# Designs tried in a protein design run: peptides against a protein of PDB entry 2L9B. Part 83

Target 1, 91 residues: chain A of PDB entry 2L9B
Amino acid sequence: ANFLSQKFPELPSGIDVNINMTTPAMMISSELAKKPKEVQLKFLQKFQEWTRAHPEDAVSLLELCPQLSFVTAELLLTNGICKVDDLIPLA
Target 2, 91 residues: chain A of PDB entry 2L9B as posed
Amino acid sequence: ANFLSQKFPELPSGIDVNINMTTPAMMISSELAKKPKEVQLKFLQKFQEWTRAHPEDAASLLELCPQLSFVTAELLLTNGICKVDDLIPLA

## One batch from the design tools (peptide; made by RFdiffusion4, then SolubleMPNN)

Design b1_p27_6_s1 (from b1_p27_6, 11 letters changed)
Fold by OpenDDE base, seed 2:
Structure b1_p27_6_s1 (fold): chain B 91 residues (1-91), chain A 27 residues (1-27)
Amino acid sequence: as target 1 above (91 residues)
Amino acid sequence: SAERLEQAKKNLELMNEKIDEYLEKKK
């Protein structure tokens, strides 16, 4: 199973995540999960602000480092910012 | 690739949308 399937077994099947994305995402997410919720939310907000100020760079970052997409996905789920069904269109 | 590009765009769109909704609800 991929990273998201392991952490969130309720996720639907079909998400294509290879080892190059799964392992790094698990490592990064585990470190972020050790931080208080307030720190995690602040991280997301600052990242959001940066993406809006630098949209082309943000797209390039996620294109080159797709691991980060799975890190943010877990943060959204664990902090109640999105639901499992919200991730279906990304598959 | 075109697929990776569109995937990145969709991920950013979702993230930004959900964060906005969360912050509004939190108020």
Scores: peptide ipSAE 0.564, ipTM 0.902, DockQ to the pose 0.626
Fold by OpenDDE base, seed 5:
Formats: structure tokens, C-alpha cells, sequence
Structure b1_p27_6_s1 (fold): chain B 91 residues (1-91), chain A 27 residues (1-27)
């Protein structure tokens, strides 16, 4: 099993776990993980604010770039904002 | 696709919900 399959046992249905999804997500998550926790949290907060201000664009972004869902999930898990079980409804 | 659209919506909903809960707990 690849990194994402092991890290996220419950993935959204219809998303293929391949190099086009795995590699970008791992790379982005790795870079973000190098930043202090406060920076990671600020990133999430700023992204959250943007998604609420621009909901249609935000949905389109994740629809076209589903790799980002793995990035955000990793941030949520790593920072203790959610648990793995919280991801089950997304399957 | 319609399915990918719904996936995106669910992901955003989850993210925003969990962040809100975290920030509230952090107070």
C-alpha cells in the first residue's frame, strides 16, 4: 500500500489513488509539515476564510485538484484538529 | 463530474466544521 492508502484508510469514493494524486499530496504535506504549528494553523484559517468568501471557487478548486483534500486532511490530522474516524463519512 | 463536485463539497464542509470546533475548544 502507498503512503496515502496507509495514512488515509478511508478515502472519498471515486478518487483514484495513483501517482497523480499521491505524489503531489505528499510533497505539499511534507513542505507544510516543516513549518511551525502556528504557521500551519494560520494557513488553514486563511484558507477557511477564503473558502467562505468564495465558496464556488473553493469547490471548483477541490473538484479540479482533489489532491488538495489530502493536504488539508493531513493538516487536520497532524495538528489534532480531527481524527481518522472523522474522514469515514467522506468515503 | 457530479460525484467529484459532491466530494469537494463534503471535504470543505468537514474541514470548516473541524476547524471551527478546534478554534472554539482552543478558547
Amino acid sequence: as target 1 above (91 residues)
Amino acid sequence: SAERLEQAKKNLELMNEKIDEYLEKKK
Scores: peptide ipSAE 0.563, ipTM 0.902, DockQ to the pose 0.635; fails the geometry check
Fold by OpenDDE base, seed 3:
Structure b1_p27_6_s1 (fold): chain B 91 residues (1-91), chain A 27 residues (1-27)
Amino acid sequence: as target 1 above (91 residues)
Amino acid sequence: SAERLEQAKKNLELMNEKIDEYLEKKK
């Protein structure tokens, strides 16, 4: 199973990603998960603000580093910001 | 690629939308 399916078995089957995407995402998510909830939320908010101010750069970042999309998805799920169903269109 | 570009856009859209909704719900 891919990274998200492994961590969240309730998530519908999605795109099978290669090890070059899964491993970095797992590493980053693991480190972030060690931080308090308020720190994780602040990280998301700061990142959100940056994406709003620099939308083209933000898209380029995720295009170049698609692993980050899995990191953000896990942060959204684990912090109760979104539901599994919300991620279905991305799977 | 075109696919990765579209995926990036969708991911950012979802993230920003859900964060906004979450913050609003907390009020």
Scores: peptide ipSAE 0.563, ipTM 0.901, DockQ to the pose 0.623
Fold by OpenDDE base, seed 1:
Structure b1_p27_6_s1 (fold): chain B 91 residues (1-91), chain A 27 residues (1-27)
Amino acid sequence: as target 1 above (91 residues)
Amino acid sequence: SAERLEQAKKNLELMNEKIDEYLEKKK
């Protein structure tokens, strides 16, 4: 089982997650989860601002490092920013 | 690849939309 499926069993299946994606995502997510929700939200906001200032670089980052998509997805879910159903199109 | 590119774009789109909606709600 992959990281997101284990933590959020209601997530749709079909996401190809291998060990090279799972381990880095777990490490980053676990560190962020140790921080207060205020800090997690601030992180997301700063990342959002960067993506808007550098849209092509942001796309390239996630294209080259798809592991980060799992990090952001978990942050969105755990902080109540999105619902599981919102992630269906990404599965 | 084209697939990975589209996945990245959709992922960023979702993230940005949801963050915007969340911030608007909490105001």
Scores: peptide ipSAE 0.565, ipTM 0.902, DockQ to the pose 0.652

Design b1_p27_6_s2 (from b1_p27_6, 11 letters changed)
Fold by OpenDDE base, seed 4:
Structure b1_p27_6_s2 (fold): chain B 91 residues (1-91), chain A 27 residues (1-27)
Amino acid sequence: as target 1 above (91 residues)
Amino acid sequence: REARLQQAKANLELLNEKIDEYLEKQK
């Protein structure tokens, strides 16, 4: 199973992610999850600020490193920033 | 490549939207 399916069984199946993306995402997410919520939120805020300042680079980053989408998805879910249904369009 | 590009854009849009909504609720 892919990263999101393993961590969030309520997500729709069918997301095809190879092990090269899944494993790194799991590792990153696990480390971030150990941090306080405030730290996780700060991380997201700083990342958001960067994306707004560098939109083309931000898109390129997610394009080249699609595993980051799983990291951010888990951060959003675990911190109550979004619900599982919000991620369905990305599945 | 175009599929990955559009997915990246969609992911970024979702991320920013949800963060904005969350921060607004925290005010």
Scores: peptide ipSAE 0.549, ipTM 0.898, DockQ to the pose 0.646
Fold by OpenDDE base, seed 1:
Structure b1_p27_6_s2 (fold): chain B 91 residues (1-91), chain A 27 residues (1-27)
Amino acid sequence: as target 1 above (91 residues)
Amino acid sequence: REARLQQAKANLELLNEKIDEYLEKQK
């Protein structure tokens, strides 16, 4: 089994997306944006808690799924948690 | 791979930093 199957055994089946950097991130961000802001913030908090409890797994996740970096960036921007200038070092 | 690793680490650090700052401002 791959990393995702081992660490996230209860992942939903999801939907088919194009294998590129833009389309998957856009689709994920779009689905998250349909949720109330409170739900989006709760998601970020739970994700943060998990990353702090499992820092090596968190790094591996973002390394293996770089699309998630775009998703998180979009969440930070649209919820006013950071500014575009804050992301310049990551560009 | 080293570049992707460092990028992942930097992204994670920024994410957690900004969330912490946001939560602090909520108080």
Scores: peptide ipSAE 0.550, ipTM 0.902, DockQ to the pose 0.700
Fold by OpenDDE base, seed 5:
Order: C-alpha cells, then structure tokens, then sequence
Structure b1_p27_6_s2 (fold): chain B 91 residues (1-91), chain A 27 residues (1-27)
C-alpha cells in the first residue's frame, strides 16, 4: 500500500487526473469552492488539528503530494485568511 | 528531496499560522 492508503484507510477510490501539480489542485479547489464557507473553514480547522497531532505525517503528505499546497493556498486566499503577498516566500 | 521537504515544512507552517491568526480575529 502507498502512503495515502496507509495513512488514510477510509479514503474512497481516486479518479485519474492530469499528471501534473496544477490541474489536480484546480479540480480539488473547484470542488471545495462549491461547499459553504462554513464547511471550508471546518475542513481547514480539522486538517490543522490533524497536523498538530501527526506532524511528521503532515509534512510527508505535503512532500509527497505537493498539489495540496496549491489547494490550501487557494482556500486561504478565497476565504480571506491570507493575502497574495503572504504566499510570495513560498513561490 | 531535501528541498521538497523544506518546502513542505514551510507551507505547513504558513498554513497553520494563518489559520491561527484568522481564528483569533474571529473573536
């Protein structure tokens, strides 16, 4: 089993997407953007709690799936949690 | 891989920092 299957055993079967970082991130962000703001914020809060409880796994997740960095950045921007200038150091 | 590791750590740090700031502002 790969990293995702081991750490997230309850994940549903995935869908094939373009083999790049940008397109998958855009698709995920688009789906999340369809949810109410409250749901998006709750997602971020629960993810944050998980990262605090599992810091090594959280780093490994972003390292092995860098697409997620685009997803989280988009969530921060669209919900007014950060500004574009805040992301410059990560570009 | 070391560069990707450091980038992941930096991204996570920024994410958590901004969420914390946002939650504090909501009070």
Amino acid sequence: as target 1 above (91 residues)
Amino acid sequence: REARLQQAKANLELLNEKIDEYLEKQK
Scores: peptide ipSAE 0.550, ipTM 0.901, DockQ to the pose 0.703
Fold by OpenDDE base, seed 3:
Structure b1_p27_6_s2 (fold): chain B 91 residues (1-91), chain A 27 residues (1-27)
Amino acid sequence: as target 1 above (91 residues)
Amino acid sequence: REARLQQAKANLELLNEKIDEYLEKQK
């Protein structure tokens, strides 16, 4: 199972990811989860603002560092910003 | 590579969409 499947068993099985993606995602998510919700939300908002100002760089970042997609997905779920069903197309 | 590119774009779209919806609900 990939990172999301392990962390959120209610998600359908997705494409397997290698350890080079999974381990960094778990590490980052673990550290972010230790922060207050307000800090996590502020992080997401600032990241969103940056992506809108630099859309090409944002896509490149997620392409080069696909582990970040797992990090952001977990942030969305744990903060009630999205539901598991919302992530099905990406799993 | 093309698959990874499309995945990145889809992830970014979802991220921004859900954040916007969340913020709207908070109003």
Scores: peptide ipSAE 0.550, ipTM 0.898, DockQ to the pose 0.625

Design b1_p27_6_s3 (from b1_p27_6, 11 letters changed)
Fold by OpenDDE base, seed 1:
Structure b1_p27_6_s3 (fold): chain B 91 residues (1-91), chain A 27 residues (1-27)
Amino acid sequence: as target 1 above (91 residues)
Amino acid sequence: SKERLEKAKKALEYMNEKIDKYLEEQE
């Protein structure tokens, strides 16, 4: 059993994407962007709560899936939570 | 890798900071 299947037992199978970080991030962000703003914000809040409750798992998740950092950044940008210039040090 | 680990930690810290700030501004 891998980390994702163990920590997220209800995780969908998903789809295959390009091996780079940019394309997967764009795909995920695009799907999330189809949801209402309220849903996106709720997702961020729930994810935040989870990361605080499970900091080690959260770090492991982003380490295994660095593209998720870009997804998160895109969500922050889309919802006006941060500015592009703020993300320069994260790139 | 060590680099990816540090980037992950930094990303989480940044995310939480910005979300907290945003929620505070909405109150």
Scores: peptide ipSAE 0.497, ipTM 0.882, DockQ to the pose 0.675
Fold by OpenDDE base, seed 3:
Structure b1_p27_6_s3 (fold): chain B 91 residues (1-91), chain A 27 residues (1-27)
Amino acid sequence: as target 1 above (91 residues)
Amino acid sequence: SKERLEKAKKALEYMNEKIDKYLEEQE
């Protein structure tokens, strides 16, 4: 089993997306942006807690799916948690 | 790759720092 299947065994089938860095991130970010601000913040906090509890898995996830770094960055931007200039070193 | 690994680590560090700062400012 791959990393995602092993660590997230109950993950649903998902949806087909284009094989690139931009499209998957845009789709995920778009869906998250439709949620209320408090829900987005709660999501960030839950994700943060998970990464702290499982740092090795979190690193592996972002290494395997670097698109998720863009999703996270976009979520931080839309909620005023960071500025665009802050992301330059991460590009 | 080693490069992607380092980028992943930096991304997590950045996220955690910004979220912590944001929450602190909301207190």
Scores: peptide ipSAE 0.495, ipTM 0.881, DockQ to the pose 0.698
Fold by OpenDDE base, seed 4:
Structure b1_p27_6_s3 (fold): chain B 91 residues (1-91), chain A 27 residues (1-27)
Amino acid sequence: as target 1 above (91 residues)
Amino acid sequence: SKERLEKAKKALEYMNEKIDKYLEEQE
């Protein structure tokens, strides 16, 4: 299982998610991608720390903001933290 | 739902696992 599969278990390979999730995610990811790698990594680390300190809130956040799954996945991929194979095929 | 909740938890687990592994490799 991969991150996207966990968040979007009903999403078939190569199918886009609802525009209300995809577009915001793309915008966020695009902006983050413009930042230095160090900034991106710091963001991930801070987010990770927060999720561990506030696990219930973290879960709630992902439930309320499913677009964050795309943002997180893209950030992990961009920084070589995960592999393409760990993501749902979009092509 | 309970299922959705567990899936969200697993998603976070995945993220954290990958981040931890990456950080470990950088040390």
Scores: peptide ipSAE 0.492, ipTM 0.878, DockQ to the pose 0.468
Fold by OpenDDE base, seed 5:
Structure b1_p27_6_s3 (fold): chain B 91 residues (1-91), chain A 27 residues (1-27)
Amino acid sequence: as target 1 above (91 residues)
Amino acid sequence: SKERLEKAKKALEYMNEKIDKYLEEQE
């Protein structure tokens, strides 16, 4: 089994997206942006908690799916948690 | 790759820092 199947056995079936990182990130961000702000913030907090509880798996996830870094950044921006200039070091 | 690994680590550190700061400011 691959990493995702092992660590996330209850993942739902995905959808086909472009192979580049930009399109998947945009799609995910768009879907998240449809949710209430409170839901978005809870998502961030739960994700944060998971990354702290499983730091090695979190790094592996972002390494395998680097588009998630863009999703997270966009979510932070959208909710006023960070500024655009703060993201420069992540480029 | 080494580059992707380091970027992943930096992304997590950045996210956690900003979320923590945000939550602190909301108190």
Scores: peptide ipSAE 0.498, ipTM 0.882, DockQ to the pose 0.673

Design b1_p27_6_s4 (from b1_p27_6, 12 letters changed)
Fold by OpenDDE base, seed 2:
Structure b1_p27_6_s4 (fold): chain B 91 residues (1-91), chain A 27 residues (1-27)
Amino acid sequence: as target 1 above (91 residues)
Amino acid sequence: SAERLAKAKENLEYMNQKIDDYLAKQK
């Protein structure tokens, strides 16, 4: 919680979700899927840029919040950036 | 855990590689 608020101060408060990987990921992905494709692609690019600028924090984020790995995987699939056969699941 | 850390690193690298490949194809 402190990590997320510190590194992403402009994030919305959000809502409480079950503490697991799949359910939160599905909820987040469904909200992102409501956005135009160009917005989804820009999100991935901005996230990628951030991970390259802060690799240690990026790894920590995905370790602490494994649901984000599922969210990004879903975005990659939805936008035709990867295929299911190539995905490396976290769990 | 060591396993979760390894998976985080692996997924991050995979994501970055796929995004790079996609952007290259769009040019």
Scores: peptide ipSAE 0.520, ipTM 0.893, DockQ to the pose 0.644
Fold by OpenDDE base, seed 3:
Structure b1_p27_6_s4 (fold): chain B 91 residues (1-91), chain A 27 residues (1-27)
Amino acid sequence: as target 1 above (91 residues)
Amino acid sequence: SAERLAKAKENLEYMNQKIDDYLAKQK
């Protein structure tokens, strides 16, 4: 089992997508973009709180699923929380 | 990889800082 299955055993089964940065990020971002701005911001805040409470798990999650960094970056951009020119590129 | 780990840490801190800055600006 991967990190997600170990740390979140109650997760529902996911869908299979190509292992790349772009496709999974676009899929997640498109679903989040359908939500109101307030919901998107609340999502970011809840995620932020979780990362601060569980920093090692948060880093492991982003290492395993670097697509999530693109998802959060997209949320930051679309909600005016950050600018494209100061985004940290993922390698 | 070491590079992915470093980027994960960096992007996490970046995200949190930007959210904090945004919230501070809103109050």
Scores: peptide ipSAE 0.516, ipTM 0.893, DockQ to the pose 0.639
Fold by OpenDDE base, seed 5:
Structure b1_p27_6_s4 (fold): chain B 91 residues (1-91), chain A 27 residues (1-27)
Amino acid sequence: as target 1 above (91 residues)
Amino acid sequence: SAERLAKAKENLEYMNQKIDDYLAKQK
């Protein structure tokens, strides 16, 4: 199995998206934005905890799926955790 | 690639730092 299947055995079925960084990120972010602020913050904290517990896997995930960095950045912006001017560009 | 790896690490650290800063302000 591939990296995602091995590390995330309960990963749901995927969906077809355009092969680029922006479109998948926008789709994911739009779904997360529908959730209450508390749910979004909980997601970020749980993800943060996971990355610190599994740093190698976290880096591999973001390397394989760089669009996820856009998702997290959007969550940070939307929830007032960061500002546009201090974001690190992915490109 | 090495560049993508570096950016992954940088973005991860950035995210974690900003979350920590935010949580600290809430206390």
Scores: peptide ipSAE 0.517, ipTM 0.893, DockQ to the pose 0.661
Fold by OpenDDE base, seed 1:
Structure b1_p27_6_s4 (fold): chain B 91 residues (1-91), chain A 27 residues (1-27)
Amino acid sequence: as target 1 above (91 residues)
Amino acid sequence: SAERLAKAKENLEYMNQKIDDYLAKQK
């Protein structure tokens, strides 16, 4: 939470989802899946560009918020970018 | 933890590689 506030100062207040790791990911993925394919792909590309420009921050983000790895995996699957068989499992 | 850090790095690299491969095939 502190990391996100520091790196994304304009980030609005969020809702406390204190259930588990997979449930929050499913909620985010569900909302993204409602968007057109072009929007989903653009989101992935912009996120990719950010990770390459800020590699240390990107790793820290996924370490602190491992739920996001599930979100990106779902986007890759639904858009035919990867296959279920070669998904990287999370800790 | 060390395990969570390793998984974060692995998943990030995986995502970037798959996106690159996809974009290359689309051209």
Scores: peptide ipSAE 0.517, ipTM 0.892, DockQ to the pose 0.646

Design b1_p27_7_s1 (from b1_p27_7, 14 letters changed)
Fold by OpenDDE base, seed 1:
Structure b1_p27_7_s1 (fold): chain B 91 residues (1-91), chain A 27 residues (1-27)
Amino acid sequence: as target 1 above (91 residues)
Amino acid sequence: SWLFSGKPTKTYSASEIIEMFKNLLYD
């Protein structure tokens, strides 16, 4: 298992994507929605704590793995923590 | 392709996401 799997087991596992039938964004959203709310929130909590403790490493990770930025934004929106307007400056 | 390997249609600045996270009140 890679770093993400070990550090954040709340994240979905790798799943095959049929690019003729769906998009990576849709698959990410769908797989996240399958996780219980408490698991989604646990990821956000752990990731927040880690980013606060290791901001340089966190930036590097998000630059290396753009999917994680999408995951973070998606979970913030779907759990009502942020509004779309809050994310506009980040887009 | 695999989940978490493809480029998402919507991306955000890594540094801005980190800053947002740091300032977010969360239990």
Scores: peptide ipSAE 0.031, ipTM 0.616, DockQ to the pose 0.038
Fold by OpenDDE base, seed 2:
Formats: C-alpha cells, structure tokens, sequence
Structure b1_p27_7_s1 (fold): chain B 91 residues (1-91), chain A 27 residues (1-27)
C-alpha cells in the first residue's frame, strides 16, 4: 500500500500502461469510469476537504503525482460539476 | 505501476487546481 491508496481508496489501483497500445489519458479515463458515480463523488469530496486543510501538501502531491491533476479535472467534467471552459485557464 | 507512479501526463496546474477545487463542490 502507498499513501494514495491509503488516503484515497476511491482511486483506482495503479496499473501498468502499454504505451504501444494506449495512452495514459485513455487509461486514466477508463479506470475512473469503472468506479461507481458515488465513489467518484466521494473521492472529490474527500480530496476537496483535504486540500482545504492541507493546501501546500496538496500542491506537492499533485506535483509529485501529476496524474491526479488529470484525475481531478476528468471527474469534475464527467460528473457535470465543471465545463471544459472552466478548466481551460488551468491547462 | 504507472497510473500513480508520478510519471508525466497531460495535466492542469496543480496550484490552480487546488485554488479552484477548494470552493467547487460545496457552493
């Protein structure tokens, strides 16, 4: 177990990526979509609460694990919380 | 495993995501 799996068990487990057959973005989107909506929303809630309490640690985590920035954006979009235009300035 | 190993992928700014995310869900 690692920090992410322990702190945010709603996230998919780490998986290998065969870059000859798929892209990281495709794999992330696919793995997230396998989770029930309630699990996706629970992650967002917990992650938001944690980022409010530990903003500097959250930034450090996202820099260490940049996939999480994509995860967060993807979940916000797919659950209808944000529009694409809301996230463009952050890209 | 790659998915959460820290390898680069297409991302949004970490600090900006945090600032935005602090207020998104409960407003």
Amino acid sequence: as target 1 above (91 residues)
Amino acid sequence: SWLFSGKPTKTYSASEIIEMFKNLLYD
Scores: peptide ipSAE 0.041, ipTM 0.644, DockQ to the pose 0.039
Fold by OpenDDE base, seed 5:
Structure b1_p27_7_s1 (fold): chain B 91 residues (1-91), chain A 27 residues (1-27)
Amino acid sequence: as target 1 above (91 residues)
Amino acid sequence: SWLFSGKPTKTYSASEIIEMFKNLLYD
């Protein structure tokens, strides 16, 4: 078990992607949507708290795992916390 | 690979996401 799975068990486990049938982005969106809303929000809360406590480690993690940046953005959007316009500058 | 296999199709600035994240869920 890697750091992410231990620290944030709310996240989906690693899944292989058939790039001919789907994209990582679509898979991320799909797998996240399978989680109850309460679990999604719990992850966001825990991740926010962790980023506040360990900002440099959080930056390193997101740089090492860019999929997690997408996960974060997707959850913010789908849960109505952010609007698309709020995230455009980050892309 | 992390979380999902394959390269991400969309990336965001890690530092900017973190800065934004610090101020979204509470206030």
Scores: peptide ipSAE 0.047, ipTM 0.647, DockQ to the pose 0.038
Fold by OpenDDE base, seed 4:
Structure b1_p27_7_s1 (fold): chain B 91 residues (1-91), chain A 27 residues (1-27)
Amino acid sequence: as target 1 above (91 residues)
Amino acid sequence: SWLFSGKPTKTYSASEIIEMFKNLLYD
């Protein structure tokens, strides 16, 4: 398993994707929604703590895996932690 | 900028994002 799978096991497991039938955002959102709320929140907690401890590595990771930016934003929104207006300035 | 002070420097197609997503989930 890669770094992300090992360090953040709360992330969804792999699934085949047909890009002609859906969009990346839809699939990511759908897979995240399958996780219990507690697992979603645990990921956010661990990821935030790691980001604070390793900010430069976190930036590099988000550049390498831009889907993680969407993941983080989506989890913040769907769990009611943030509103859209809270995230727009960070885009 | 982006969340946690990150900002992507590369533009990806939808198919590339899906492949990276699959790599994220399967690896």
Scores: peptide ipSAE 0.025, ipTM 0.549, DockQ to the pose 0.070

Design b1_p27_7_s2 (from b1_p27_7, 13 letters changed)
Fold by OpenDDE base, seed 3:
Formats: structure tokens, C-alpha cells, sequence
Structure b1_p27_7_s2 (fold): chain B 91 residues (1-91), chain A 27 residues (1-27)
């Protein structure tokens, strides 16, 4: 198996995106919206805990799978945990 | 948020996500 499959065996494989009809960001947003808020918050909680415990692995994962950075940011914003203005200083 | 506003206008790096979580730990 490749590095991602070996290190992160539970990572979803992803799906193809027709760039002529939508964007990856739009598709991610729509898929996230299909999940109950409780599920979204649970993901954030677990991902936060894992990131804290494994910061270097978290960086590697997010660099290899940048869509997860979008997922995380989107979940934080859509659930009212963070505001866009709160993230500007991090840019 | 992007979900309600359309196409996202900002991208976040791995380091930014890490920092976001750090801030949440103190909330």
C-alpha cells in the first residue's frame, strides 16, 4: 500500500469531481451538509484530539490531503465555532 | 460560511488548521 493507505488506513479514498459542473470545494460543502450537526461536531472533536496528540502526523496528512483542511475549516465556520475574522490572522 | 455563501474564498494550510485547533483548546 502507498504511504497514505499504510499510515492512515481509515482515510476515505475520495471521489471524482467533474470540474465542468462543480468544484471540489462545492462538492465537499454539499457532502458535509448531508451529515447531522452532531456527527460534524463529533468529527471535529475527535480530529482535534488526534491533531493535538499527533501534530506532525496531522501536518503530513493535511499536506497530502488538502481537502481535509477545507473540511475542517468549513466545519468550524458552518457550526459557528469560529468566525472568518478569527482565521485571518493565521493566514 | 462557504456552505451558505457559495464558493470558498479562502484556503487553509495544515499549519493554520493546527493553530485553529490550538485556539479551540482554550475556548
Amino acid sequence: as target 1 above (91 residues)
Amino acid sequence: PWLFEGEPTKEYSASEIIEMFKELLYS
Scores: peptide ipSAE 0.051, ipTM 0.561, DockQ to the pose 0.038
Fold by OpenDDE base, seed 5:
Structure b1_p27_7_s2 (fold): chain B 91 residues (1-91), chain A 27 residues (1-27)
Amino acid sequence: as target 1 above (91 residues)
Amino acid sequence: PWLFEGEPTKEYSASEIIEMFKELLYS
């Protein structure tokens, strides 16, 4: 918790998920759909650049916030950057 | 389309995941 706030001070707090009504995957998809395409693409661009520049911090972030892996996968698929078959090993 | 129905069926370390995504992100 302290690490997250210190290393990633601008990281959003997230939202609550009612597991009786939805799944994390469904929630991620719906939240992403609320964002304009240009915002989605911007995330991918910035995330790509950031992970290249800060690989150790990227590992830490993905460990603490594994949902970001799901986000990235979904964005890659929905924006036609990769095929489903490319991501199957991650499922 | 959403690939995952929930949590991954196989566990991957963060480093493994990032390496896999690097291939996709930089392709």
Scores: peptide ipSAE 0.028, ipTM 0.551, DockQ to the pose 0.040
Fold by OpenDDE base, seed 2:
Parts: C-alpha cells; sequence; structure tokens
Structure b1_p27_7_s2 (fold): chain B 91 residues (1-91), chain A 27 residues (1-27)
C-alpha cells in the first residue's frame, strides 16, 4: 500500500479533476459524500489520533496534500462537528 | 455546505494549518 492508503485508509481515493466540468471544492464535496457517515467519522478519528502521535509527519502530509485541509473542514461541517462560524477565522 | 472558494491552496503552511485546526482536531 502507498503512504496515503496506509496512513489514511478511509480517505477517498484520489481522482483527476476536470476543471472545465467542475471545481476542486465541488469534487471534494462530491467524493466525500459518496462515503458512508461511519467512514467519514472514522477518518476524522484516525486523522486526529495520528496527528497527535505524529505531528511532524502530519505537517509533511498536509504540505504534500493540501486538499486534506479542505477535506477536514468539509467533514467537520457536514457531520455537524462544527459550524461555519467556527471555521471563519480559518478561511 | 462548502466554506472555501476556489482551488485548494498552500497559502497556509502545513504547520499553520495544524495550529489553526488544533482546537477542532484535538477537541
Amino acid sequence: as target 1 above (91 residues)
Amino acid sequence: PWLFEGEPTKEYSASEIIEMFKELLYS
């Protein structure tokens, strides 16, 4: 297994984005919505645990995969863990 | 609902992002 699949097995599979047909944000939302709620929550849980245990690796991962920051925000919002107002300072 | 507009960006470093999301991720 590759690094991403090994560290984040619940992460939706990466796909190419056709920028003429959609936006990255739309694509992220759509792909996440294809995953069951249980999978989404499990990803958040594992990501939370992993970042605590491996903060330096987490930094490296987010540098390599900046979309994960947006994934995290989307999952927090769609699963009712936080509100838009909670993320405004981050935007 | 999607909060962010446009393409995913590296405007914030990974370190900054982790700090910004600290309260949310470590809650």
Scores: peptide ipSAE 0.023, ipTM 0.570, DockQ to the pose 0.039
Fold by OpenDDE base, seed 1:
Structure b1_p27_7_s2 (fold): chain B 91 residues (1-91), chain A 27 residues (1-27)
Amino acid sequence: as target 1 above (91 residues)
Amino acid sequence: PWLFEGEPTKEYSASEIIEMFKELLYS
């Protein structure tokens, strides 16, 4: 079994993107905005805690799911945790 | 704000994101 199926057997399915009407980035941003701020911050907190406890698994997950790296960056910016200038060196 | 306008990207590596967590999130 692959890493995702082993570590995250209940991982939800992705959402189809209508390429003619939107982009994956726009879709992700839109879906994130539907979540309350408290939920967004809770996600960041839990994901941070998990990555500290499981650094190797975290690397594997983020490599396999680049949309999650996008999500993290968007949440950091949208919630004012960091500025664009803080992420520029990572681009 | 939208950081990216195109496809979900690996532009920000897993290790870099993890470091961002350590430095910026509830540290």
Scores: peptide ipSAE 0.028, ipTM 0.613, DockQ to the pose 0.043

